# Ledger of designs, part 7: peptides against a protein of PDB entry 7BDX

Target 1, 212 residues: chain A of PDB entry 7BDX
Amino acid sequence: EMGAAACTLLWGVSSSEEVVKAILGGDKALKFFSITGQTMESFVKSLDGDVQELDSDESQFVFALAGIVTNVAAIACGREFLVNSSRVLLDTILQLLGDLKPGQCTKLKVLMLMSLYNVSINLKGLKYISESPGFIPLLWWLLSDPDAEVCLHVLRLVQSVVLEPEVFSKSASEFRSSLPLQRILAMSKSRNPRLQTAAQELLEDLRTLEHN

## One batch from the design tools (peptide; made by RFdiffusion4, then SolubleMPNN)

Design b1_p8_4_s1 (from b1_p8_4, 5 letters changed)
Fold by OpenDDE base, seed 5:
Structure b1_p8_4_s1 (fold): chain B 212 residues (1-212), chain C 212 residues (1-212), chain A 8 residues (1-8)
Amino acid sequence: as target 1 above (212 residues)
Amino acid sequence: as target 1 above (212 residues)
Amino acid sequence: SLLEKLFK
C-alpha cells in the first residue's frame, strides 16, 4: 500500500518539468527506471489471460510507474535520458504491449503508448522504437483493440512515423503491405471525435505520401 | 525494492518548495501521510531490541518517508498541513522516538527529530508537540543517546522551546526540575563543534532565563 | 517535431 501511495505522489509531481529534471539529476534515476521495467514486466506476466485489470494497489502502482515514464518522456531531457540510458525500459514497454491481448489492461496500454508517443517526438527516439523488431506488426496488433483510447494512441504513434520521411522510407514497404486500411477507415467514421480526427488526418497524410 | 526506490526519488525531489506544494495540493496527501505513520510504526515495532539498523530496502524506505516528512515540515504550508491535518503522524513520530533505545535506529531518529524541529519553527507546531504527554521526559530520554547527531537535534528542539516564552512558561517548572544539566555541560565540551556550539548556546539561553 | 507532448 505505501509503495503505491509514494509512487502515485511521484507520478503527480512528475507533471512538472522541474521535477523531471530533479529526478534525472539524482544518482538514483538509472536504478529506478531499471526496476520500473522489471516491475511492469512482472505485473503483466502475473496476469491470467482472462483476468481484467482490477483496481488494486498493485495495478495503481504500475499505473503510477507508467505515468512517471510518460511524464519524463514529455520533456526533452527526459526523452534524451530514456533513449540514451533506459533503452531496456523502452524495449520492455514494447514487449509488454505485444504480450497484452486486445481489451486487456487498457489503462496500462494507454499509458505505455503515451510514453512511446512522447519518445517519438524526437528523431532519435522515433528511430529507436521504429527500428525495434516487430514494430509494425505490433502497431497493427494494438490497433485491433476494441478500446478507442488505445486505438487513438496507436494512430498517433503511426502518425509520428508517417511524418518523418527518413523513418518512414525505411519501413514504407512493410507499412504499405500490411496497413489495416479498412480498420483505419472505420475509425475515421467513429463517434469518438478524437479517434475520428486522428484517423482522418492519418488517411490524409498517407494519401499525400502516395502521390509523392 | 521498487517501493523504496520510488519513495527515495520522492524524498529527493521534496527538497523543493514547489514539490511540497504539489504534494499537498493533490487529493492523495492525507492518505499518504496517514499510511506513512503506520509504516514507520510497523517498522519500529518489528525491530528486535538488539538489532541495529541494517542497510535494507525496508530501512531505506522508512528513511525516505521520514525525509519526506522533514522536507514537508521545512515549508510553511507544509507545517500548517502537518499540524492541521496530520497530527496522528506527529503523535506517531513522538511515540516512536520514545520506543527506540539509545543507539537504536540512529539515522531514523535524526530524521524524525529534524521533522519535529521543523514543525517547531511555527508557534502552532511548537505548541502542539510541546503539549504532548511526556514531551519533556522524551527530550531527556533522547539526550541520553550516545550519538552526537541525535543529541544535536534534541538540543535544537529544546532551544525551540526555550526561545518561545509563551511555551516555555507552561513547562518551566518541569523543565528546570528535570534538566540534565551535567549532560548538557558535557556536550558543551564536545569535540564535535556543532554539538559543542548548540550546547553552549542553550546554556547561555538558560542562564538568561534564570536572571529574568 | 510538430507533435504535441502528452502528460498524464
Scores: peptide ipSAE 0.184, ipTM 0.864, DockQ to the pose 0.118
Fold by OpenDDE base, seed 4:
Structure b1_p8_4_s1 (fold): chain B 212 residues (1-212), chain C 212 residues (1-212), chain A 8 residues (1-8)
Amino acid sequence: as target 1 above (212 residues)
Amino acid sequence: as target 1 above (212 residues)
Amino acid sequence: SLLEKLFK
């Protein structure tokens, strides 16, 4: 309980750029993010057996950890830190997103996807995650999620790939051949306005790329 | 391990006033400080049996908690929060300082004493802690510690009492009758310059009070 | 990139 409470507070204050800088300026940052990945992995591995209730201390703890990573990745120096010094954590997040079934651990997926999206704001971060083995299949796997917010953040991550010609060119063939166009089209008709807009924008971006 | 790491980061960033405000502005502050007291108490109660090694995750965790309380108490709004909404935590700290033997858990004592000193900066805080049952005997018990830094922070806390006539007048008889004058005089000759200075200043303050 | 940063 106390660990989860401390992490939750740290998560809350990490929305500040100055706090992110303070976290990274300490000598404990590397160790913290190393253990973060391990802790998140241990949690996900534990799910295959017992339906750990959404409200458990462990769940809250892992949510807070994922939230911290997200907020760190929102800041330029935080992205640089993650891409340069915490690649194992990024690899872990990608792996965990693959290990989770559609509809499983929705809140955690959202936070992890937000973190990857934030990392993707930097070209170096985008290159790193997009060059990860199985990245494109992972995106489509995640886009099969019944949750609109999961799908929204997948679409945002897809958009970040599409908006970078240098990155997109490397995956263009795989992207075009595996693109779940009908799924994205269905999302463009969603009653969720955020999902609808994100799907529409992505479809427009894709159309622009086909004419080039 | 992860809990201790999170608390350590939270401790580090709590040196900022803005972070303290952010901690207190959340809906989790009350619960956090409630559990903090319980966690610290549980740790101290566990010491009577096994020499928990100074470097244990649990020790680090409790040190970080005490550090957070200290940094919160350093800020005006933090002092107000502790005195108004977390009195149980203050009571716990006072109790724990009494439960620890001279030379036992030096680092924790220092942090807890620093927190009480910071609370004592406010008249309301000083009144609250000084009116705690056994407060004066507790100060002298703590002043018997072989550690110079423990003694330093005890002397600072004693000084805060002596500098407030309204508070000191209520305890003046007990204070004068139980004052370990020879111990304080010995500290005024310490090779530790901070301890030496604090003891000298306190002796000067006491002399000023005797002439009135 | 024109991407908006996300805080949570």
Scores: peptide ipSAE 0.186, ipTM 0.864, DockQ to the pose 0.120
Fold by OpenDDE base, seed 1:
Structure b1_p8_4_s1 (fold): chain B 212 residues (1-212), chain C 212 residues (1-212), chain A 8 residues (1-8)
Amino acid sequence: as target 1 above (212 residues)
Amino acid sequence: as target 1 above (212 residues)
Amino acid sequence: SLLEKLFK
């Protein structure tokens, strides 16, 4: 309980750039993010057994951790830190997103996807995550999720790839051959306006790339 | 481990007034400080059994908690919060300072004393802690500690009482009758310059009060 | 990129 409470407060204050800088400026940041990955991994592995209540202290703790990573990744120096010094954490997030089934741990998926999206704002971050083995299949696996918010953040991440020519060119063949076009088209007609917009924008960006 | 790491980061960033305001501005602050007291109490109670290594994760966690309280108490709005909304935590800190033996948990004592000193900066805080049952005996108990830094912070807290006429007048009789003058005089001759100065200043303040 | 950063 105390750990979860402390982590939740840290999550809340990490919404400030100055707090993120303070987190990263300390000598303890590296260890913290290393343990973060391990903790998230342990949590996801524990889900195969007892249905941990979504509102458990452990769940809240892991949500706070994922939230901290998201907020760090929102800041330029935070992205640089993650890509330079915490690649294992990024790998862990990618792995966990693959290990989770559709509809499983939706809130955690959203937070992890938000963190990856923020990392993708930097070319260096985008290159790193997109060069991860199975990245494209992972995107499509995640797009099969019934949750609109999961799908929204996947589409945003896909858009980040599509809008970066250097990255898109490397994966363009695989991307085009495996693109779940029917699924994205269905999302463009979603009643969820955020999902609808993201799918429409992505489809427009893809059309633009086909004509160039 | 993860909880201790998160709490340690929260401690580090809490050195900022803006972070303290962010901690307190959230709806979770009250619960956090309530659990903080319980956690600190549980830790101190656990010391009677297995000699927990001073460098244990649990020790580091409790140090971070005490550090957070100290940093919150350093800020005016933080003191107001503690005195209004977290009196139980202040009571717990006072109790734990009484429960710990001379030479036991020196680092924790220092942090707790620093937090109480910061609380004492406000008249409302000073009144609250000084009106605590056994406060004067507690000060003298703590001054019997062999650690110079413990004694330093006790002397600072004593000075905070002495320099506030409204508070000092209420306790003046008990204070004068029980004052460990020989101990304070010995401290005024300490090789520790910080302790020496604090003891000298207190003795000067006491002399000034006798002449008024 | 012109992508909006996300906070949570």
Scores: peptide ipSAE 0.185, ipTM 0.865, DockQ to the pose 0.120
Fold by OpenDDE base, seed 3:
Structure b1_p8_4_s1 (fold): chain B 212 residues (1-212), chain C 212 residues (1-212), chain A 8 residues (1-8)
Amino acid sequence: as target 1 above (212 residues)
Amino acid sequence: as target 1 above (212 residues)
Amino acid sequence: SLLEKLFK
């Protein structure tokens, strides 16, 4: 309980760039983010099937941790730190996203995807995560999720890849051959306006790339 | 472990006034400080005799919590918050200081005393803690500690009382009758210059009050 | 557009 409360407060104040800089400027940052990955992994491994107690202290704790990572990744120095000094955490997030079933831990997926999206703002970060083994299959696995918010963040992450020629060129063949086009087309007709817009933009970006 | 790491980071960033304001401006502050008191109490109750594992995650966790309270109390709005909305936490700190034996949990005592000293900067805070049952005996109990840093902070807290006529007048009789004068005189000859100075200043303040 | 996200 106390850990969850402390993490929740730390998450809240991590919305400040200066707080992120203070966290990273300390001698405890490396240890904190190392244990963060381990804690998130332990939580996911403890899940029995698709059942999650969203209101539990443990869930809140892990959500706060994922939120902290997201807020760190929202800042340029935070992205640099994660990619240079916390690669294992990024690897863990990628692994956990693969381990979770459709509809399972939706909120956690959203937070982790938001962190990866923030990391993808940096070319070095985008290169790192996109070169992870099974990255393209992972995107499509996540896009099979019934949750619109999960799918939205997958589409945004896919768009980050598509909009970067240096990254897209490396995976273009696999991407084109495995692209769940019908799923994305269906999302472009979604009643969720954010999902609809993201799917439409991605389809436009893909069409532009086919003509180049 | 994760809780200790999170609290340590939160403690570090709480050295910023803006972070303290952000913590208190959130909807989680009340819950956090409530659980903080409970957690500190549970830790002290779990101690067997005078033995403490200072390097344990649990110890580090509680030290960080006490450090956060100290940093909150260092800010005007933090003092106001503690006295208005977290009185139970202040009561807990006072109780724990009474439960600890001389030489036991020295670092925690120092942190808790520093928090009370910061609270005492506000007249409302000083009135509140000084009107707690057994406050004067508690000061003398703490002044019997063999640790110079503990004694230093007790003397500073005593000085806060002595320098405030509205507070001192209420307890002057009990204070004068129970004052460990010989102990304070011995401290005025301490090789620790901070303790020596604090004891000398308090003795001067007391002499001034005897002539009034 | 690539947008950073903060939780408040």
Scores: peptide ipSAE 0.152, ipTM 0.862, DockQ to the pose 0.104

Design b1_p8_4_s2 (from b1_p8_4, 4 letters changed)
Fold by OpenDDE base, seed 3:
Structure b1_p8_4_s2 (fold): chain B 212 residues (1-212), chain C 212 residues (1-212), chain A 8 residues (1-8)
Amino acid sequence: as target 1 above (212 residues)
Amino acid sequence: as target 1 above (212 residues)
Amino acid sequence: SRLEELFA
């Protein structure tokens, strides 16, 4: 309980760039993010089936951890830190996203996807995560999720790849051959306006790339 | 482990006034400080004899919690918050200081005393803690500690009382009758310059009050 | 970049 409360407060204050800089400027940042990955992994491994107690202390703890990672990744120096010094954490997030089933641990998926999206704003970060083994299959696995918010963040991450020619060119063949076009087309007709917009923009970006 | 790491980071960033304001501005501050008191109490109750594992995760966790309370109390709005909304935590700190033996858990004592000292900067805070049952005996119990840093912070807290006529007048009789004068005189000759200075200043303040 | 950072 106490750990979850402390971590939740740390999450809340991590929305400040100055706090992120203070976290990273300390000698304990490396250890913290190392243990974070391990803790998140242990939590996901403890999940039985598709049921999650969202209000449990453990769940709140892991949400706060994922939130902190997201907020760190929202800052330029945080992205640089994660990609240079906490690659194992990024690998863990990628792995956990693959280990979770559709509809399972949706809030955690969203936070992890938001963190990866933020990391992808940096070209070095984008290169790193997109060169992860199984990255393209993982995107499509996540896009099969029934949750609109999960799908939205998948589409944003896909868009980050598509908008970077150096990255997209490396995966273009696999991407084109496996693209769940019908799923994205369905999302462009979603009643969720954010999902609808993201899907439409991605379709436009993809059409532009086909003509180039 | 993870809780201690998160709490340690939160402690580190709590040295910022803006972070303290952010912690207190959130809807989780009350819960956090409530659980903090309970956690600190549980830790002290778990101590067997005078031995403490200073490097244990649990110890580091409680040190970080006490550090956060201290840093919150170092800020005007934090003092106001503690005295208005977290009085149980202040009561817990006072109780724990009484439950610890001389030489036991010295670092925690120092942090708790620093927090009480910070609270005492506010007249409302000073009134509250000084009107706590057994406050004067507690000061002398703590002043019997062999640790110079503990004694230093006791002397500072005593000075906060002595320098406020409205507070001192209420306890003046008990204070004068129980004052460990020989102990304070011995401290004024300490090789620790901070302790020496604090004891000398307090003796001067006391002499001034005797002539008034 | 057209991409905006997300806070959680």
Scores: peptide ipSAE 0.408, ipTM 0.866, DockQ to the pose 0.120
Fold by OpenDDE base, seed 5:
Structure b1_p8_4_s2 (fold): chain B 212 residues (1-212), chain C 212 residues (1-212), chain A 8 residues (1-8)
Amino acid sequence: as target 1 above (212 residues)
Amino acid sequence: as target 1 above (212 residues)
Amino acid sequence: SRLEELFA
């Protein structure tokens, strides 16, 4: 209970750039983010095939951890820190996104995807994530999710790859051959306006790349 | 482990006024400080007569909690919050300071005393603390501690009472009758310069009050 | 388009 409450407060205040700098400027950041990965992994492994998201102190704790990672990644120095000094955490997030089934732990998946998206804003972060083994299959696995928010953040991460020619060129063949075009087209007709827009924009970007 | 790490980071960043405002501006502050008191109380009760301070994750967690309370109390709006909305926590801190034996949990006692000192900076806080049952006997109990830092912060809290005529006048009779003058005089000759100075200043303040 | 940071 107390740990979850403390972590939740830390999450809340981490929306400030100055707080992120303070977290990173201390001598405890490395250990904190190391244990964060372990804690998230332990939680996901404990789900023992349950597809439902748990409403518990443990769940709230893990959500707060993922929220902190996201907010750290929203700041330039935070992205630099994660990509330089917390790569194992990024690897863990990628793995956990692959371990979770469609519809399972939706809020956690969203937060983890948001963190990866934020990391992808800088070229070094995008390169690191996109060069991860199984990255493209992982995107399509996640895009099979029935949840609109999960799919939205997958599309944003895909767009981050497509917008960077240096990164996209390396994976272009695999990307084109495996693209779930029918799924993306269906999303472009979604009743969810955010998902609809994201899918439409991605389809336009892809068309532009086919003509070049 | 993870809870202690998160709480430690929260402690570190709480040294900022803006972070304190952010903690208090959220909807989770009340619950956090309520559980803080419970956690600290549970820890002290678990010591089962052991006079040594524990070097553990649990101890570090409690230290971080006490540090957060101290830092919140260091800010005007934080003092206002504690005295208005977290009185039970203040009562808990006072009780725990009474439950701990001289030489036991020294670092925790220091942090708790620092928090009470900070609360005593505002008149409402000082009134609340000083009107607590057994407050003056508690001060002398704590001043019997062999630790110089504990004694230093006790002397500072005593000075806070002495500097406020409205508060001191209410307890002046009990204060004068129970004052451990020999102990304070001994501290004024301490090899610890901070303790020496604090004791000397208090003795001077007391002399001034005897002549008025 | 320029990517915008997301806060959680």
Scores: peptide ipSAE 0.407, ipTM 0.865, DockQ to the pose 0.116
Fold by OpenDDE base, seed 2:
Structure b1_p8_4_s2 (fold): chain B 212 residues (1-212), chain C 212 residues (1-212), chain A 8 residues (1-8)
Amino acid sequence: as target 1 above (212 residues)
Amino acid sequence: as target 1 above (212 residues)
Amino acid sequence: SRLEELFA
């Protein structure tokens, strides 16, 4: 309980750029983010395939950790830190997203996807993530999730790849051959307005790239 | 390990007034400080009388909690919060300081005394602490500690009482009758310059009050 | 970039 409360407060205050800079300016950041990856991995490995997110202290703690990573990645110096000094954490997040089944740990998936999306705003981060083994299959695996918020954040990450010619050109052949077009078209007709808009924008961006 | 790391980061960033305001502006602060008191109490109760502060994750976690309380109390709105909404935590700190033997948990004692001292800067806080049952005997118990830093922070808290006529007048008779004058005189000759100065200043303040 | 940072 106390750990979850402390980490939740740290998550809340990490929405400030000054707080992110203070976290990273200390000598404890490297160890903290190393243990973060290990803790998240341990949590996901402890899940039975059919167990929904328990409203437990452990779940709240892991959500707060993922929230902190997200907020760090929302800041330019935080992205630089993650991409330069915490690549193991990025690898762990990619792995954990692959290990989770559709509908499993929805809130955690959303937070992890938000963190990867923020890292992808940095060209160095986008290159690192997109060149990860199995990245394109992972995107389609995640896009099969029944949750609209998970799908929304996958579409945002896909858009981040598509909008960067240097990155997209390297994976364009695999991307075009495996694109779940019918799934994205179905999302463009979603009752969720955020998901609908994101799917429509992605389809427009993809059409523009086919004509160039 | 992860809890200690998270709480240590929260402690580090809590040195900012803006972070303290952010912590207190949320709806989670009351629960956090309630659990803080319980966690600190549980830790102290788990100590065997002769066991020195273990360099354990638990010790580091409790130090970080005490550090957060200290930093909250260093800010005016934080003092108001503690004095208005977290009196149980103040009672717990007073109790724990009484439960610890001389030389036991020195770092924790220092942090707890620093928090009480900061609260004592607020007249409402000083009144609350000084009117606590057994407060004067507790000061002398703590002043018997062999550690110079513990004694220094006790002398600072004593000075906070002596410098407030409205508070001191209520306890002046008990204070004068129980004052460990020889101990304070010995501290005024300490090799520790901070302790020496604090003891000398307190002796001067006490002499001034005897002539009024 | 058309990309906006996300806070959690």
Scores: peptide ipSAE 0.406, ipTM 0.864, DockQ to the pose 0.119
Fold by OpenDDE base, seed 1:
Structure b1_p8_4_s2 (fold): chain B 212 residues (1-212), chain C 212 residues (1-212), chain A 8 residues (1-8)
Amino acid sequence: as target 1 above (212 residues)
Amino acid sequence: as target 1 above (212 residues)
Amino acid sequence: SRLEELFA
């Protein structure tokens, strides 16, 4: 309980760039983000047993951790830190996104996808995560999720790839051959306006790339 | 471990007034400070058994909690919050300072005394803590500590009382009758320059009050 | 980039 409360407060204040800089400017950041990955991994592994209530202290703790990572990744110096010094955390997030089943841990998936999206804003971050083994299959696995918010953030991450010619060119063959076009087309007709817009924009970007 | 790391980061960033305002502006502050008191109390109670290593995760966690309270109390709105909404935490800190033996948990005592000193900057805070049962005996109990830093912060808190005529007048009889003058005089000759100065200043302030 | 950062 106390740990979850402290972590939740840290999450809340981490929305400030100054706070992110303060977190990273300390000598304890590396340890914190290392243990963050381990904690998130342990939590996801525990799900194979007793269905931890989504409202459990442990769940709230892990959500706060994922929120902190997201907010750090929202800041340029935070992205540089993650890509330079916390690659294991990025690898862990990618792994956990693959380990979770469709409809499982939706809120955590959203937060982790938001963090990866933020990392992808930097070319170095985008290169790193897109060059991870199975990244494209992972995107399609995640896009099969029944949750519209999960799918929204997957589409945003896909858009980050297609908007970067250097990264897209490397994966273009695999991307085109495996693209779940029918699924994305279905999302472009979603009643969820955010999902609809993201799917439409991605389809437009893909069409533009086919004509160049 | 993860909780201690998160709490330590929260401690570090809480040195900012903006962060303190963000902590307090959230809906979770009350719960956090309530659990803080309980956690600190549980830790001190656990000391009667196995001597927890000072470097344990639990010790670091409690130090970070005490540090956060100190930093919140360093800010005007934080003092108002503590005195209005977290009186139980202040009572707990006073109780724990009484429960700890001379030389026991020196670092924690220093942090808790720093927090009480900061609270005492507000007249409302000073009134509240000075009107607590056994406050004057507690000061003298703490001033018997062999640690110079503990004694320094006790003297600072005593000075906060004597510099406030409204508060000092209420306790003046008990204060004068129980004052460990010989101990304070000995501290005014300390090799520790900070302790020496604090003891000298207090003795000067006391002399000034006797002549008025 | 045209990408907007997300906060959680």
Scores: peptide ipSAE 0.408, ipTM 0.866, DockQ to the pose 0.119

